# Ledger of designs, part 101: peptides against a protein of PDB entry 5D63

Target 1, 292 residues: chain A of PDB entry 5D63
Amino acid sequence: SLRRGIYHIENAGVPSAIDLKDGSSSDGTPIVGWQFTPDTINWHQLWLAEPIPNVADTFTLCNLFSGTYMDLYNGSSEAGTAVNGWQGTAFTTNPHQLWTIKKSSDGTSYKIQNYGSKTFVDLVNGDSSDGAKIAGWTGTWDEGNPHQKWYFNRMSVSSAEAQAAIARNPHIHGTYRGYILDGEYLVLPNATFTQIWKDSGLPGSKWREQIYDCDDFAIAMKAAVGKWGADSWKANGFAIFCGVMLGVNKAGDAAHAYNFTLTKDHADIVFFEPQNGGYLNDIGYDSYMAFY

## One batch from the design tools (peptide; made by RFdiffusion4, then SolubleMPNN)

Design b2_p17_6_s1 (from b2_p17_6, 10 letters changed)
Fold by OpenDDE base, seed 2:
Structure b2_p17_6_s1 (fold): chain B 292 residues (1-292), chain A 17 residues (1-17)
Amino acid sequence: as target 1 above (292 residues)
Amino acid sequence: PTMSLEELEARWEEYLA
C-alpha cells in the first residue's frame, strides 16, 4: 500500500508531472501536466497523500503550495472530466476528492482512481506539453495505458524513517537520545537547504564565547528552516526536515552543536555545520542528543 | 567546552589531508 507522505507524481509515459497551475488556491484551478527539474523542489507539483481510515488504499491529495485538494469536477464519470484544485479537508467524505491509489499491472507505477466515479486520472493523449489536460477517464486496473500510470516519487520521510536513518549512522554515541517533533518531513535538496542558510544571515554571524556559539548557530538554522516552511507552503500536517544534534568528540573532552539533514535517497543522514555551511559525512563528533 | 569555527576548520583540514 502507498504510505502517507509527500509525492512528486510523474507520468509513466512522458516526462510530465501532475502540476497545479500557477499554484493557485482558487477553486477550479486546473491540474495539468508540466515539465519538471530533477533534484529541485518543483513547487506546484508536490502532493501530500493522506490515507483515509478504514477505506482501503484511498487518499486525499493536498497540494503543498496551495493547500487545496485534487478534485474531480462534479464527480462526473464522463471521460474528459476536468481534475482541478479545490478547497477541502484531509479526511473529507466528499467522493470528488477521494482517490484510490494502487499499483498498476507493471508493478512499479500506480493508477489513481476516483472513489466515486471509478474513472482514472489520465494525462489526455499522453501530451507532454506544459499545461496539458489531466482528466478523469474510463479505464481498468489491468490496462497498460501509460496515460493513466504514474510514478509516485516520495519527497518526504516519516519520523520513524528519520529515526531509522539516524540509527544506521556510525557517529552516534552510546548515550544517544532522540526527540521527534513532527510526524512527516519534506526533505530539501542541499541547494535549497544552503540557500535558507545564506538567507538567514548565519554566514555573516560572528562566533562569540557562550553568548553566540555553536548551539546558537544550530538553533538559528533550525528556526530559519521552520520560518521558510511556514512562509512557503499553505498545506498543513508536515514539517521541513532540519535536525539539531549535540555531540561529543572521540577524546570526550569537547562538545559541539550542529545540524543534520537526509541524503537524497533518505537512507542516511548528512551533517551540516551552520557556522560555515559545510556538509560532512563525519563532523568529528558522536551525537548524544538530537531533536528534529 | 564547545568549539569555535576556527577550531572546526582546522580539524577538517586535517581530515582532508
Scores: peptide ipSAE 0.022, ipTM 0.584, DockQ to the pose 0.145; fails the geometry check
Fold by OpenDDE base, seed 4:
Structure b2_p17_6_s1 (fold): chain B 292 residues (1-292), chain A 17 residues (1-17)
Amino acid sequence: as target 1 above (292 residues)
Amino acid sequence: PTMSLEELEARWEEYLA
């Protein structure tokens, strides 16, 4: 079953993703096919899938940028019915905004069925052009039509997944205590993470003994990422992944504060030095405390 | 005690060498 999370949703037939046009929050904004760039933030193409309690394989899909929800216009079962962004809530009972998402017959892609109409999200004619129509269309779960098959590329991690990634890292001290601040985290590409770091002013900040040292840099980075998240996305119910760690060296005679994020595959953490913007697999310290 | 950037960078060079 599909897990709660943020997904980039790509057509199985052509290199097109489900895009909320212009990221607009207006009711009735078209959802369209659009090109995307791998390993980047595809701003209008990220969707938070929230599972509906007690309704198997059924979700709302919130556009991360606009904060609006995928909506089948008037819940119509007519082929060609518009799929739009519309105001909603994560746990709505409105069948126009409820989507049953299950594996297709190929076992890799998913199909997205409207709960009420039983029609499927369809990239009309498999059109790969930017702005191509996405509509509700008749279909079956077993049909092999790639117009209705979608890859769900997970762009987030749960707090449990983050915790697991930390736990298996070799640079964790035996006295480690971790504190989870949120439930679901958008994981940024390093390029985006670095850009936030640059924009924060930290590259120009001067290290000063006690008054502005490692902990100040690490917390400033965390704050910068948090602010970036708040300013960039209208959806709620997720955070941007950026951790803070306190660590001690092997000799036990020095301590450091630093950041960390997750690798592209979300399986491991990578350390980030906010004083120089470096990414490291080994920062030379074992973490005894983290919050993220 | 906490480590300065200069000290940290020196340490990293040792790990890379």
Scores: peptide ipSAE 0.019, ipTM 0.570, DockQ to the pose 0.131
Fold by OpenDDE base, seed 3:
Structure b2_p17_6_s1 (fold): chain B 292 residues (1-292), chain A 17 residues (1-17)
Amino acid sequence: as target 1 above (292 residues)
Amino acid sequence: PTMSLEELEARWEEYLA
């Protein structure tokens, strides 16, 4: 079963992703096939899948950038019906915006069926060109046609998944206490995380004893990531992952405040030093407190 | 106590050595 989360949705047949054209929030904006760059943000191609309570395998799909929802035009069952962005809500009852998402017959890809029309999201003719039509099309769950099969690449983690990643890290103190601030987190590529750090002014900030030291740097980075999230995305119901830790060294005679994020596979954490922008597997401290 | 920038730089040099 597909979990709640943010997904990059890629066609199973060609290197094309589901893209909201120009990231526009206008009703009726075309959803199209578009090329993507691995390990980047792919701004217009991120979708928050929100599961509908008491309706098996059924979701709304909110475009992260525009805050609008995947919508089958007029809910029509006609093959070739446009799939567009349209205003909506996460728990709508509008069947034009309800999508049943289950594994295809190959066991790795998914099919996306409109709840009302029972037609499937289709990359028309498997066209790999930018701007290729995505439409509702007749089909069945067991068909092997790659035009209607999609890989869901998870780009976010739940708070529980983040907690688990922290728990398996060897640099956690026995007195550790973690505090969860949100429920779902977009995990950024390091390049994006670093760019936010650069834009924050922290690279030019001077360390000063007590008045602007390690805790100030770490909190400023957290604030910068939070602001970046608010300024970049129109969708709600998620945060941008950036943790703060307090740690103590092995000797117990020094403490430090620093940041952390998740590795690409979301299985582990990596430490980030906001005073120099470095990523480390071992920052030389064991964390006794974190919030994220 | 918290680690100063000078101490941080020294530690980084140790890891690069």
Scores: peptide ipSAE 0.021, ipTM 0.568, DockQ to the pose 0.144
Fold by OpenDDE base, seed 5:
Formats: sequence, structure tokens, C-alpha cells
Structure b2_p17_6_s1 (fold): chain B 292 residues (1-292), chain A 17 residues (1-17)
Amino acid sequence: as target 1 above (292 residues)
Amino acid sequence: PTMSLEELEARWEEYLA
């Protein structure tokens, strides 16, 4: 039942996440346990889960940063077998890189079983230290061992989820038309979104009538986020969430162009003003058009 | 759409009241 998406994968027993060491794209790069900071990007700890067609509950796991895939070394069923990053493809037939991911016995966490070896991704000894070994290990689906239980925290939304969030917002005009550009979107923390805004030079940009006004600011922000995404991540098959809206005020005599992103819980949108970097629940306009 | 920052800020103040 795990959906395609980007996940931060956290151990159920200790505050450690599945980390590709140094974000390296080299074959054989260790995947390790590492500390994380909530509400941050956690660069080396994001994984795109791509479901394999016609193979129940089975995925590849692509490290977002490196573009490499979670790989059980030689597909060995021996306990303690290294789990590494390795080059691959989303729909590979290589059983070393195929992972069956299903709910554990607790109904909240998941277990990650290698499709071929039937061993499980294990935080060895439940070690919470940075760089702790993650390995394939013998186990069963019904065991309660937290070393093999993982929370999959969704860091992305589908286009449908984004569409639903927009639809719930009260500041959408009756004439609204939305245009979906991608299928899956990494949702950034506001701090990261703001940093991209700052780095874009927009804070120093001068508003000029027509030649560089609200639409230029909004499009520039969208472009900056897109460029940031392309420069930051080696994985494909996702975008960075940053919407553009055109809105009209309640009186119907003024229009504005602005951005929007999603709230932390992905249930709602929040408006972003690229002219001042502000986040607002109400920007004073009802959107009649969006693309994202 | 041609809203200036000043106009926008004024509008925000109105909505925040």
C-alpha cells in the first residue's frame, strides 16, 4: 500500500534515518544510520520509492541526492550483508535492488525486504550513532524487532494531492483553472524555500511597472526553484513544488501574480509573495489560474 | 497583474485587521 513518493526513512527504535554516506554516487557507497533534523531537507536521507509494475508491494529505492539505488551487496542472504548505493534504474529487474515494503506487525512502521534474498534492512544492533551499519539481516514479517522497522515519512505529494490541497483552499475563484506540470513533487520546508528565494536575488530586485512586476517576480521564483532542483538532486522522476497563481481581488478590480507552496502536513497551500518573501494564508486574492 | 509591493502591503494590513 506504500505509494510512489519521496520518503524520509526513520528507524522505529532510535532517532536514526537511512542515509547514503556523503551522498556519494559511487557504486558501493555505504548506506548507514544517521541522525536527522526534523523539518529540514536531510539531503542524503531522501529516497524515491518507485513501485514495480505487476509485482506487489515491491519498489526500487533511489537516493534523491545521488541518483543511485539501494542495493543489497551481491544479493546475499547472509546476515550482515552490506546495503549500499549502486547505479541502477527505476524499473530494474536486478533483485539486489528490488525491495518489498509492507507494514510491520505494529501497523505503523514498515519492513523492507529484499525481493531476492528475503532478508530485511536492519539497523545493526539498533545503533543510533552516525554511520551505524545498515545491513541485510534474517527476519520475518511478524517480528517486532525495531532494528528492522522503519517509518516512511512522506516528503512529497502527487499532483492529485496537490490538486486536492488547492481545492480545499477558500481563496480559489469560481473560474479557477489549474494546470499540472509534473506527477510528484518534493515539498520543501519554508526555510529552504526562503533560502532559494534569497539566493535568486529577488529580495534585491526592483519592482518596475509592467517590465518587472508581480508576474516577473512569481515566474522568477518558479524558475529559481526549478533550477535549484536540477542543481541539487541527481534523481529523476519528480519535481520541486513551487506554484504560480494569478488571482483577482474581492472587488474584481485588481489582479496579482504570486507563488504558493504546501503546508507541512501537505493538506493545505500557503501563499508566498515573491516581492517580499512573505508567507500568508490569505494574500488578498482569489486564484483564477495556477500552474505547478 | 501589476500590484506594487506598497499596494500589496496595504492590502495585507487590511486583511490582517
Scores: peptide ipSAE 0.019, ipTM 0.584, DockQ to the pose 0.178

Design b2_p17_6_s2 (from b2_p17_6, 10 letters changed)
Fold by OpenDDE base, seed 2:
Structure b2_p17_6_s2 (fold): chain B 292 residues (1-292), chain A 17 residues (1-17)
Amino acid sequence: as target 1 above (292 residues)
Amino acid sequence: MTMSLEYLEKRWEEYLA
């Protein structure tokens, strides 16, 4: 089954993603097909899939930017019914906002069926143009129509997945203690992570013995990412991934505080030095503590 | 720039307290 998480949802037939038009939080805002740029945030095209307890393969889909939910207008089963953003809650009982999401017959893409109407989310006519209509449409689970097939590209990790990525890294000390602060994390592209670092003022900050040293830089970076998250997104129930580590060198006579994030495939961590903005696979320290 | 292991750990524990 589909895991809880944040997804970029792309059509299987054309290079178009499910987009909340203008990121508007107004009820009835059209959800449309729109072009996207790989390895970028794609602000209006991120959706938090929240599984409904005791209802197999069924989710709400919350737009990260607007905080509104994917909604089939009036729950109508008529082909061509509009799919819009609408206010809601993660665990609603409103069938207009409940979506059964399962693998298509090709085993790679998913189909998105409205729980009530049993119609499917359809990129009408497979139109690849920006603003193309997305609607509820009749269909079956086994047909191969690419208008109703979607790739779910996961843009987040669970705390457990992050923990596993850390555990696989060779630069972890035998005394390591990790502390999980949240349950689900949006993983940023390095370019976005770096921009937050630049905007924080850290590139111009002066290192000063004890009063503003490595731990201050690392904590300031995490605080900057946290604030960026709060200021950028209206949805709740997730955090922005940015870790803090304390590490010891091989000689055991020096310690350092630094940051880390996840690689694009979410399988590994990469270290970030907040004093110079560098990304490193080996920062020269083995981590004995992290929180993220 | 870095700091000694013992001093860093002490300061960090105080932040966590």
Scores: peptide ipSAE 0.027, ipTM 0.683, DockQ to the pose 0.824
Fold by OpenDDE base, seed 4:
Structure b2_p17_6_s2 (fold): chain B 292 residues (1-292), chain A 17 residues (1-17)
Amino acid sequence: as target 1 above (292 residues)
Amino acid sequence: MTMSLEYLEKRWEEYLA
């Protein structure tokens, strides 16, 4: 089953993603096919999939940027019915905004079926052009039409997944205690993470004994990421991943505060030094405390 | 035997003060 999370949803036939046009929050905003850039934040193309309790394989899809939901216009079963962004809630009972998402016949891609109409999200004619129509269309679960098949590229991790990634890291002290602050985390590309760091003013900040030292840098970075998240996205129910760690060196005679994020595959953590913007697999300390 | 969390926190204060 598809896990709760933030997804970039890409057509199985052409290099086009499900895009909320202009990221607009207006009711009735078209959802369209649009080109994307791998390993970047595709702002209008991220969708939070929230599973509906006690309804198998059924989700709402909230556009991360606009905070609106994927909506089949009037819930119509007619082929060619518009799929739009529309105001809603994560656990709505409105069948226009409920989507059954299961594996297609190829075992890799998914199909997205409207819960009420039983029609499928369709990239009309497999059109790869920017702004191509996405509509509800008749179909079946087993047919191979790539117009109705979608790859779900997961862009987030749960707190449990983050915890597991930390636990696998060799630079964790035996006395480690982690504190989870949120439930789901958008994982940023390093380029975006670095840009937030730059924009925070930290590159120009001066290290000063006690008054602005390693802990201040690390906390300032986390605060900057948090603020960036709040300012960038209208959807709720997720955070931006940026951790803070306290660590001790192997000799046990020095301590440090630093940040960490997750690798692209979400399997491991990578350390980030907020004093210089460096990414390291080994920062020279073993973490005894983290919050993220 | 490893240092306790409390001890590490104490060391943190000592070394970064």
Scores: peptide ipSAE 0.019, ipTM 0.628, DockQ to the pose 0.138
Fold by OpenDDE base, seed 3:
Structure b2_p17_6_s2 (fold): chain B 292 residues (1-292), chain A 17 residues (1-17)
Amino acid sequence: as target 1 above (292 residues)
Amino acid sequence: MTMSLEYLEKRWEEYLA
């Protein structure tokens, strides 16, 4: 079954993603097919899938940017019915905004069925052009039509997954204690993470003994990421991944504070030095404390 | 390495880089 998380949703037939046009929060904003760039943030193309309790394989889909929800216009079962962004809530009972998402017959892609109408989200005619119509369309679960098959590329991790990634890292001290602050985290591309770092002013900050040293840099980076998240996205129920670690070197005669994020595959952590903006697999310290 | 948490905390205060 599909896990709660943030997804980039890509058509199985053509290189097109489900896009909320202009990221607009207005009711009735078209959801369309649009090109995407791998390993970028794809601002208008990220969707938080929230599973509905006690309703198997059924979700709301909230656009991260607009904070609005995928909505089948008037819940109509007519082929060609518009799929739009519309105001809603994560656990709505409105069948226009409830989507049953299960594996297609190919075992890799998913189909997205409206709970009420039983029609499927369809990239009309498999049109790969920007702005191509996405609509509710008749179909079946076993049909092989790629217009109605979607890959769900997960762009977030749960706190448990982050915890597991940390646990696998060899640079963790035996006295390590971790503190989880949120439940689901959008994992940023390094380019975006770096840009936040640049915009924070940290590249121009000088290390000063005690008054602005490693812990200040690390906390400032986390604060900058948090602020960026709040300023960038209208959806709730997730955070932006950016951790803080305290570590000690192998000799036991030096301590350091630094940041960390996750690798692209979400399986491992990578260390980030906020004093110079570097990414490292080994920062020279073993972490005895983290919060994220 | 084997260090107590208390020792690490002391090192943090004294040897923070």
Scores: peptide ipSAE 0.023, ipTM 0.641, DockQ to the pose 0.110
Fold by OpenDDE base, seed 5:
Structure b2_p17_6_s2 (fold): chain B 292 residues (1-292), chain A 17 residues (1-17)
Amino acid sequence: as target 1 above (292 residues)
Amino acid sequence: MTMSLEYLEKRWEEYLA
């Protein structure tokens, strides 16, 4: 079953992703096929899938940028019915915004069926052009039509997944205590993470004994990421991944505060030094405290 | 011997980098 999370949804047949046109929050905004760039944020193409309790394999799909939901226009079962962004709520009962998402026959891609109409989200004619129509279309779960098959590329991690990634890292102290602040985290590409760091003013900040030292840098980075998240996305129910760690060196006679994020595959963490913007696999400290 | 969390916290207070 598809897990709750943030997904980049890519067509199985052509290099096109499900895109909310212009990221507009207006009701009726077209959802279209659009090109994407790997390892970038792809702003208008991120969707939070929220599972509906007691309704098997059924979700709402909230556009992260607009905060609106994937909506089958009038819930019509007519082939070619527009799929749009529309105001909604995560646990709506509106069948226009309820989507049953299950594996396709190929076992890798998914099909997206409207709960009410039983039609499928279709990249019309498999058109790879920017702005190509996405519509509800007749289909079956078993057919191999790539127009209706979608890869769900997970762009977020659960708190449990983050916890597991930390636990696998060799630079965690035996006395480690981690504190989870949220349930689901959008994981940023390093380029975006670095840009937030640059925009925060931290590159121009000077280390000053106690008044603005390592802990201040690390907390300032986390605050900057948090603010960036709040300012960038209209959807709720997720956070932006940016951790703070306290660590001790191997000799046990020095301590440091630093940040960390997740690797591209979400399986490991990488340390980030907010005093210089560096990414390190080994920051020279073993973490005994973290919050993220 | 593994350092206790309390010890590490004390070391943090003394040896902030």
Scores: peptide ipSAE 0.024, ipTM 0.644, DockQ to the pose 0.122

Design b2_p17_6_s3 (from b2_p17_6, 12 letters changed)
Fold by OpenDDE base, seed 4:
Structure b2_p17_6_s3 (fold): chain B 292 residues (1-292), chain A 17 residues (1-17)
Amino acid sequence: as target 1 above (292 residues)
Amino acid sequence: MTMSLDELEARWKEFLE
């Protein structure tokens, strides 16, 4: 079953993603097919899937950028019915905004069925052009039509997944204590993470003994990422992944504060030195504390 | 499971010593 998370939703037939046009928060904003760039943020194409309690395989889909929800216009079962962004809530009872999402017959892609109408999200004619119509369309779960098949590329991790990634890292001290601050985290590409670091002013910040040293840099980076998240996205219910660690060296005679993020596959952590913007698999310290 | 702020602060102070 599909897990709660943030997804980039890509058509199985053509290189097109589900896009909220212009990222607009206006009711009735068209959801369309649009090209995307791998390993980038794809701002208008990220969707938070929130599972509905006690309704199997059923979700709301909130556009991360606009904070609005995928909505089948008037809940109509007519083929060609518009799919739009519309105001809503994560646990709505409005069947126009409830989507049953299950594996297609190919076992890799998903189909997205409106809970009420039982029609499917369809990239009309498999059109790969920017702005191509996405609509509700008749179909069945077992059909192989790629117009109605979608890959769900997960762009976030749960707190549990992050915890697991940390736990299997070899640079964790035996006394390690982790503190989870949020439940779901958008994981940024390193390029975006670095850009936030650059824009924060940290590259130009002067190291000063005690008054502005490693802990200040690490906290400033986390704060910068937090503000970037708040300024960039209108959706709620998720955070941007950026951890802070305190570590001790092997000799036990030096300590350091630093950041960390997750690798692209979300399986491991990578350390980030906020004093120089470097990414390292081994920062030379074993973490005894983290919060993220 | 989330941890308390008091516990977090205690660990932070340990680092600063």
Scores: peptide ipSAE 0.020, ipTM 0.589, DockQ to the pose 0.077
Fold by OpenDDE base, seed 2:
Structure b2_p17_6_s3 (fold): chain B 292 residues (1-292), chain A 17 residues (1-17)
Amino acid sequence: as target 1 above (292 residues)
Amino acid sequence: MTMSLDELEARWKEFLE
């Protein structure tokens, strides 16, 4: 089954992603096919999939940027029915906004079926042009039509997945205690993470003994990421990944506070030094505490 | 063994000075 999470949803036939046009929050905003750039945020193309309790393989899809939901217009079963952004809630009973998502016959891609109409999300004519129509269309689960097959690329991690990534890292102290603050985390590309760091003012901040030292830098970075998240996205129910760690050196006579994020494949953590903006696989400390 | 950041920083400063 598809896990709860944030996804970039890409067509299996052409290099197009499911895009909310202009990221608009207006009811009836077209959802369209649009080009994308790998390893970037793709602002209007991120969707939070929320599983519906007690309804197998069925989700709402919330656009991260607009906070609106994927909606089949009037719930019509007619081929060519528009798919739009529309106001809603994560656990709605409105079948216009309920989507059954299961693996296609190829075992890699997914199909997205409207719960009520039983039609499928279709990139009409497989058009790779920006702004190409996405509509409900007749189909079956077993046919191989690439217009109705979608790759779900996970852009987030659960708290459990983050915890597992930390546990695999060799620079964790035996006394380590982790504290989870949220349930689902959007993982940023390093370029975006660095830009937030730059915009925070930390590159120009002066280290001062005790009053503004390593812990202040690390917490300021986390606060900056939190504010960036709040200012950038209208959807709720997720956070932006940015951890704080306290570590001790091998000699046991020095401590440091620093940040960390996840690698591109979400399998490992990478350390971030907020005093200089550096990314390191080994920061020279073993973490005995983290919160994220 | 678990030690507070303040305690570790104090030891670090002592080591560096």
Scores: peptide ipSAE 0.019, ipTM 0.614, DockQ to the pose 0.097
Fold by OpenDDE base, seed 5:
Structure b2_p17_6_s3 (fold): chain B 292 residues (1-292), chain A 17 residues (1-17)
Amino acid sequence: as target 1 above (292 residues)
Amino acid sequence: MTMSLDELEARWKEFLE
């Protein structure tokens, strides 16, 4: 079953993603097919899937950017009914905004069925053009029509997944203690992470003994990421992944504070040095504490 | 117990980043 998380939703037939047009928060904003760039944020194309308690395989889909929800206009079962962004809540009872999401017959892609109308989210005619219509359309779960099949590429990790990634890393001290601050984390591409670092002013910050040293840099980076998240996204219920670690070197005669993020596949962590913006697989320290 | 960063800094400040 589909897990709670942030997804980039791509058509199975053509290189088009589900896009909230212009990221607008206005009720009735069209949801359309749009091109995307791999390994980028794709701002208007991220959706938080929130599972509905006690309703099997059913979710709301909140656009991360706008904070509005995928909505079948008037809940109509008519083929061609518009799918729009509309104000809502994560646990709404409005069937216009409830979507049953299950694997398609190919076992890889998903189909998105409106809970009320039983119609499916359809990239009309499989049109790969920017702005192509996405609508509710008649269909069946077993039909192989790629217009109604979607890949759900997970762009976030749960706290448990992050914890597991850390646990697999060889540069964790035996006395390590991790502290989880949130439940779900959007994982940023390194390019975005670096840009936040640049915009924070940290590249121009001077190391000063005790008053502004490694821990200050690391915490400043985390704060910068936090503010970036708050300023960038209108949806709630998730955080931006950026960890802080405290580590000791192998010799036990030096300590350091640094950041870390997750690799593209979310399976591992990579260390980030906020004093120079470098990414390292081995930062030269074993972490005895982290919070993220 | 794991030494805090502050403890390590106090002990090994000449080696800290």
Scores: peptide ipSAE 0.023, ipTM 0.639, DockQ to the pose 0.099
Fold by OpenDDE base, seed 1:
Structure b2_p17_6_s3 (fold): chain B 292 residues (1-292), chain A 17 residues (1-17)
Amino acid sequence: as target 1 above (292 residues)
Amino acid sequence: MTMSLDELEARWKEFLE
């Protein structure tokens, strides 16, 4: 079963992703196929899948940027019916915005079926051009039509997954205690994480004993990421991953505060030094406390 | 034994002095 999370949804036949046109929050905004850049934030192409309780394999899909939901126009079963962004809620009962998402016959891609109409999200004619029509179309779960098959690339982690990534890291102190602040986290590419750091003003901040030292830098970075998240995305129900750690060196005679994020595969953490913007696999400290 | 940042900072300052 598809897990709750943020996904980049890519067509199985052509290099095109499900895109909310111009990221507009207006009701009726077309959802279209659009090119994407791997390992980057594709702003209008991220979707929060929220599972519906007691309805197997069924979700709402909220566009992260606009905060609107994938909507089959009038819930029509007619082939070629527009799929648009429309205002909604995560746990709506509106069948126009309920999508059953299950593995296709190839076992790797998914099909997206409207709960009410039983039609499937279709990249019309497999058109790879920017702005290509995405529509509801007749189909079956077992057919191999790539127009209706989609890869769901997970761009987020649950708090449990983040916790597991931390636990497997060799630079965690035996006295470690972690505090989870949110339930689901968008994991940023390092380039985006670094840009937030640059825009925060931290590169120009002066280290001062106690009054503005390692903990202030680390907290300022987390605050900057939080603000970036709030300013960038209209959807709710997720956070942007940026952790704070307190660590002690091997000798036990020095402490440090620093940040961390997740690796691309989400399996490990990487340390981030907010005083210089560096990424390190070993920051020289073992963490005894983290919050994220 | 969990040490706070303040405790660790005090400890390393004493060592550097």
Scores: peptide ipSAE 0.018, ipTM 0.607, DockQ to the pose 0.099

